Peptides against a protein of PDB entry 5EIB. Designs and how they scored, part 360

Target 1, 366 residues: chain A of PDB entry 5EIB
Amino acid sequence: VDLEPGTMDSVRSGPFGQIFRPDNFVFGQSGAGNNWAKGHYTEGAELVDSVLDVVRKESESCDCLQGFQLTHSLGGGTGSGMGTLLISKIREEYPDRIMNTFSVMPSPKVSDTVVEPYNATLSVHQLVENTDETYCIDNEALYDICFRTLKLTTPTYGDLNHLVSATMSGVTTCLRFPGQLNADLRKLAVNMVPFPRLHFFMPGFAPLTSRGSQQYRALTVPELTQQMFDSKNMMAACDPRHGRYLTVAAIFRGRMSMKEVDEQMLNVQNKNSSYFVEWIPNNVKTAVCDIPPRGLKMSATFIGNSTAIQELFKRISEQFTAMFRRKAFLHWYTGEGMDEMEFTEAESNMNDLVSEYQQYQDATAD
Target 2, 366 residues: chain A of PDB entry 5EIB as posed
Amino acid sequence: VDLEPGTMDSVRSGPFGQIFRPDNFVFGQSGAGNNWAKGHYTEGAELVDSVLDVVRKESESCDCLQGFQLTHSLGGGTGSGMGTLLISKIREEYPDRIMNTFSVMPSPKVSDTVVEPYNATLSVHQLVENTDETYSIDNEALYDICFRTLKLTTPTYGDLNHLVSATMSGVTTCLRFPGQLNADLRKLAVNMVPFPRLHFFMPGFAPLTSRGSQQYRALTVPELTQQMFDSKNMMAACDPRHGRYLTVAAIFRGRMSMKEVDEQMLNVQNKNSSYFVEWIPNNVKTAVCDIPPRGLKMSATFIGNSTAIQELFKRISEQFTAMFRRKAFLHWYTGEGMDEMEFTEAESNMNDLVSEYQQYQDATAD

## One batch from the design tools (peptide; made by RFdiffusion4, then SolubleMPNN)

Design b2_p30_8_s4 (from b2_p30_8, 11 letters changed)
Fold by OpenDDE base, seed 2:
Structure b2_p30_8_s4 (fold): chain B 366 residues (1-366), chain A 30 residues (1-30)
Amino acid sequence: as target 1 above (366 residues)
Amino acid sequence: MLKRPKLHGAREVKPSDKKYTDIIEIHVGD
């Protein structure tokens, strides 16, 4: 789905264009112009019914639909505005299905689009209400990984997308291979989401490798386990040491000893016990898949539900507040039929979410 | 200017032999 036709032509002409049905490409003509309101209320609203018709047709072709996975960016007007409109409309039509998202958070280090804090805040408000699971993939963290960890002097979008693709492949491992822990989206939600609103995940991946880095150093299980809990390996720009883990899933891939994995996972929990809530017993889940990712002998993927994710939302809120207090660019949104109240409601709901994470961070066992 | 790689709006339905295994993937571009 895109509000611009040239994106669909690029996918169709790309190396994977033939894996998709031609009828499953839905596109507009005008684009969203980086405006959430165009994506949500005008240009996106004109296109949404044609997208829903394709969703219905694909749903009818499923033997047993468990849910949806939506991938979008919260910085751009199409991904943010039309993406959240689609989430809302699909949730309304399929209320008993799981809504999972891969939500790319904007960063000033990656894009000069001034209105990204508005698009992100308005999107987070919709994601709080209409998703069951959201993987926070932060362009800030991806840039910092590329620059600091991968030693890329000038990170490209190809480098960022490589990290996104590795992470998405990692977190979906249990859904794609039989006999795994969290083999369905509902079982993942039950294990990862202790409170309905606290469904935002920080993903992480080990080993971190750039495209063309020939040093496929085979890591050991201890090295993988240590790296997947390192803040430098998180795809969300928050430090887990500033919060507490509510729940964790660890997904190992490759030929390894389950006993060694369990021993290392116990050791890392004991070493980091201060960074877990004590009132959720058995809140760390581990899976091992014998099939390694392409090009690696072994990998580990991390899924954390941490109260430290509030740092990401605080960063967006601070940027939003600085613009909104000045009413900067607000007329571009109100001109598409938005009220100023919707901005205030979205800011309030994101601040409430931050307060909820802080409350559970400070909670002790009674 | 780094052109944002638009997350290309492809849908993949993976057929599955298991009950409750079908997931509709939706990609929304920027």
Scores: peptide ipSAE 0.504, ipTM 0.811, DockQ to the pose 0.218
Fold by OpenDDE base, seed 5:
Structure b2_p30_8_s4 (fold): chain B 366 residues (1-366), chain A 30 residues (1-30)
Amino acid sequence: as target 1 above (366 residues)
Amino acid sequence: MLKRPKLHGAREVKPSDKKYTDIIEIHVGD
């Protein structure tokens, strides 16, 4: 789905264009021009029914639909505006199905789009209400991983998208291979989401290794476990040490000892015990899949529900507030039929979410 | 090695190939 036609031709001509059905490409003509309101109320609203018709047809072809997995950017007008419109419309039509998202958070280090804080805040407001599970993939964190960990002097969008693809492949491992922990989206939600609004996850993928160091690195279970819990390995730009984990899932892939995995997972929990809430017993879940990812002997994927995710939302809120107090660029949104009240409601709901995370961070066992 | 995807991708809705665990994947462009 895109509001611009030129992107479709780039995917169709790409090395993976043939894995998609031609009829499942839905596209507009005008684009959103980096404006959430164009994606949500005008250009996106004209295209949404055509997307829903494809979604219905695919849903009818399923033997047992468990839910939806949407991938979008919160910085651009199409991904943010039309993406959240689609989430809302799918939630209305399929209220009993799980809505899972991979939401790419904007960063000033990656994009010069001035209105990204508006698009992100308006999107987070929709995601709080209309998703069951949201993987926060932060362009800030992806850039920092590429630069600091992977030793890329000038990170490209191709480098960032490689990390996104690795992470998505990792978190979906249990859904793709039978007999695993969290084998369906609903079981994942039950294990990961203790409170309905607190459904934003920080993902991580190991191993992350620079090209120059790959030949010298032995992949071991201890090294994977250590890297997964390192703040520099998180795909969201927050430090887990500034918050508390509500829940964690670790997904190992490859031929390894289950005993060694359990020992290392116990050791890392004990070492980091101050960074877990004490009132959620057995809040760390571990899975091992014998099938490694392509080109690796083993990997591990981390999913954390942490109160430290509030650092990501605070960053967006600070940028939003600085622009909104001046009404900067607001006329581009109000000209598409939005009220200033929608901005105030979105800011309020995101600040309430931050306050909820802080409340559970400060909560003690009774 | 995972291949680098390009930024400006059209994205498709796909069913899972698994009868009892079907997930519709929706990809929205920027």
Scores: peptide ipSAE 0.483, ipTM 0.794, DockQ to the pose 0.192
Fold by OpenDDE base, seed 3:
Structure b2_p30_8_s4 (fold): chain B 366 residues (1-366), chain A 30 residues (1-30)
Amino acid sequence: as target 1 above (366 residues)
Amino acid sequence: MLKRPKLHGAREVKPSDKKYTDIIEIHVGD
């Protein structure tokens, strides 16, 4: 789905264009111009029914529908505005189905789009209410991984996309291979989301290795486990050491010993026990899939529900507040039919979410 | 101009497995 045709043409002409049904390409002509309000109330609202018709048709073709997995960006007007409109409309029509998202958070290090904090704040407000699980993929963290860990001098969007694709492939492993932990979206939500609003996940992937070091790096279960829990491998720009894990899932891929995985997962929990809440028993889940990812002997994917995710929301809130206090660019949103009240409601709800994460961070076992 | 990472999660739905697509994937552009 896109408000611009040129994206769809690039996907169709790409090596994977034939995987998608031609009828499942829904696109507009005008784009959202990086404006959430255009994506949500005008240009996106004109296209949403055509997308919903495709969603209905695909839903009717399913023998069993678990839910939806939406991939979007929160700083672009289409991904943010139309993406959240679609989430809302799908939630209204399918209230008993799981809504999962891969939500790419904006960063000033990656994009010069000045209104991204508005688009992100307005999107987070919708995601809090209308999703069951959201993987927070932060462009800042992806850039920092590319630059610092992968030693890419000039990270490209292709480099960032590669990390995202590896992560998405990792977190969806249990959904693709039968007999795994979290084999469906509902089981994942039950294991990962102890409180309904606290459904924002920090993903991580291992191994992350620079091209120059790949030939010298042994892939071992201890190294994967250590790297997976390293703050530098988190794809959300927050430090897990500044918060507490409510829940964790680890997905190992490749031929390895289950015993060795369990031993290393126990060791990393014990070493990092101060970074877990003590009042959620058995809050770490581990899965092993014998099928490695393409080009690797083994990998590990991390899913963390951490109160440290509030650092990401605080960053967005600070940027939002700095612009909104000045009413900067606000007329581009109000001109598309938005009320100024929707900005204050979105800011309030995101600040409430931050306060909720802080409350559970500070909570002790009674 | 960095062009935002377009998350292309191409699920290879084999034509035979059409009935067993338990998850609808939606990719929204920027």
Scores: peptide ipSAE 0.490, ipTM 0.794, DockQ to the pose 0.192; fails the geometry check
Fold by OpenDDE base, seed 1:
Structure b2_p30_8_s4 (fold): chain B 366 residues (1-366), chain A 30 residues (1-30)
Amino acid sequence: as target 1 above (366 residues)
Amino acid sequence: MLKRPKLHGAREVKPSDKKYTDIIEIHVGD
């Protein structure tokens, strides 16, 4: 779905355009113009019913629907506004199904869109209420990985999207292959989400290797484990050392010793014990899938529910507040039928979420 | 300056290959 037709044509003509059913391409004509309110209340609202009709048709074709997986950007008007509208509408129609999202967080380092903090804050407000699981994929973290770890002098969208795709493929491994931990979205939620609102995940992927070093590096379970828990490998721009893990899932792929994985996972937990909450027993889950990702002998994918994710929300909130105090660009949103109060509610709810993460960070076992 | 990756995802609702455990995938553009 897109509010811009040219994006759909690019997907259709792309190397993967044929994997999509032609009828499952829903597109508008006007775009959202990077305005959440256009995506949510006007242009997106005109298109949402056509998307819901496709969703219904696909739902009827399922023998047993677990839920939905939505991929969107929180800084663009379509991804943010129409994406969250669709999440809301799907939640209303399918309240018993899991809503999972891959939410790309905006960064000023990656985009020049001035209103991104508004779009992101308004989106986070919707995601707090209407999703069960949200993978926070931060463009800042992706850029930093590309630049620092992958040694790309000029990261491209192709490079960022490659990381996103690797991460998405990693976290969905248990859903795609039988006999794995978290084999369904509901089991993932039960293992990863101890509190309903605290469903924002820091994904990570290993190995992350520069093209020049790939040829010489033997991938080992210890190296994958160490890299997966490294803050520099997080797809969200948060330092896990500034918070505590509520829950963790690690998904290893490839032919490896399960014993070695368990030993390394125990070792990394013991070394980082101060970065876990002590009051959630068995909060680290490990899966091993013998099927490696394409082009790798082995990989590890990390899913962290960490209180350090508040750093991401604080960053967005600070940027939001700086604009909102000046009423900058608000007329573009209010002109689409949005109330100024909804900005204040969204800011408040995001600050409450930050406060909730801090509360659980500071919580001790009684 | 990187020109924002439009998540060039057409919303395909893909059923999973698991008929009994289907996930509908939705890709929203930017």
Scores: peptide ipSAE 0.492, ipTM 0.802, DockQ to the pose 0.212; fails the geometry check

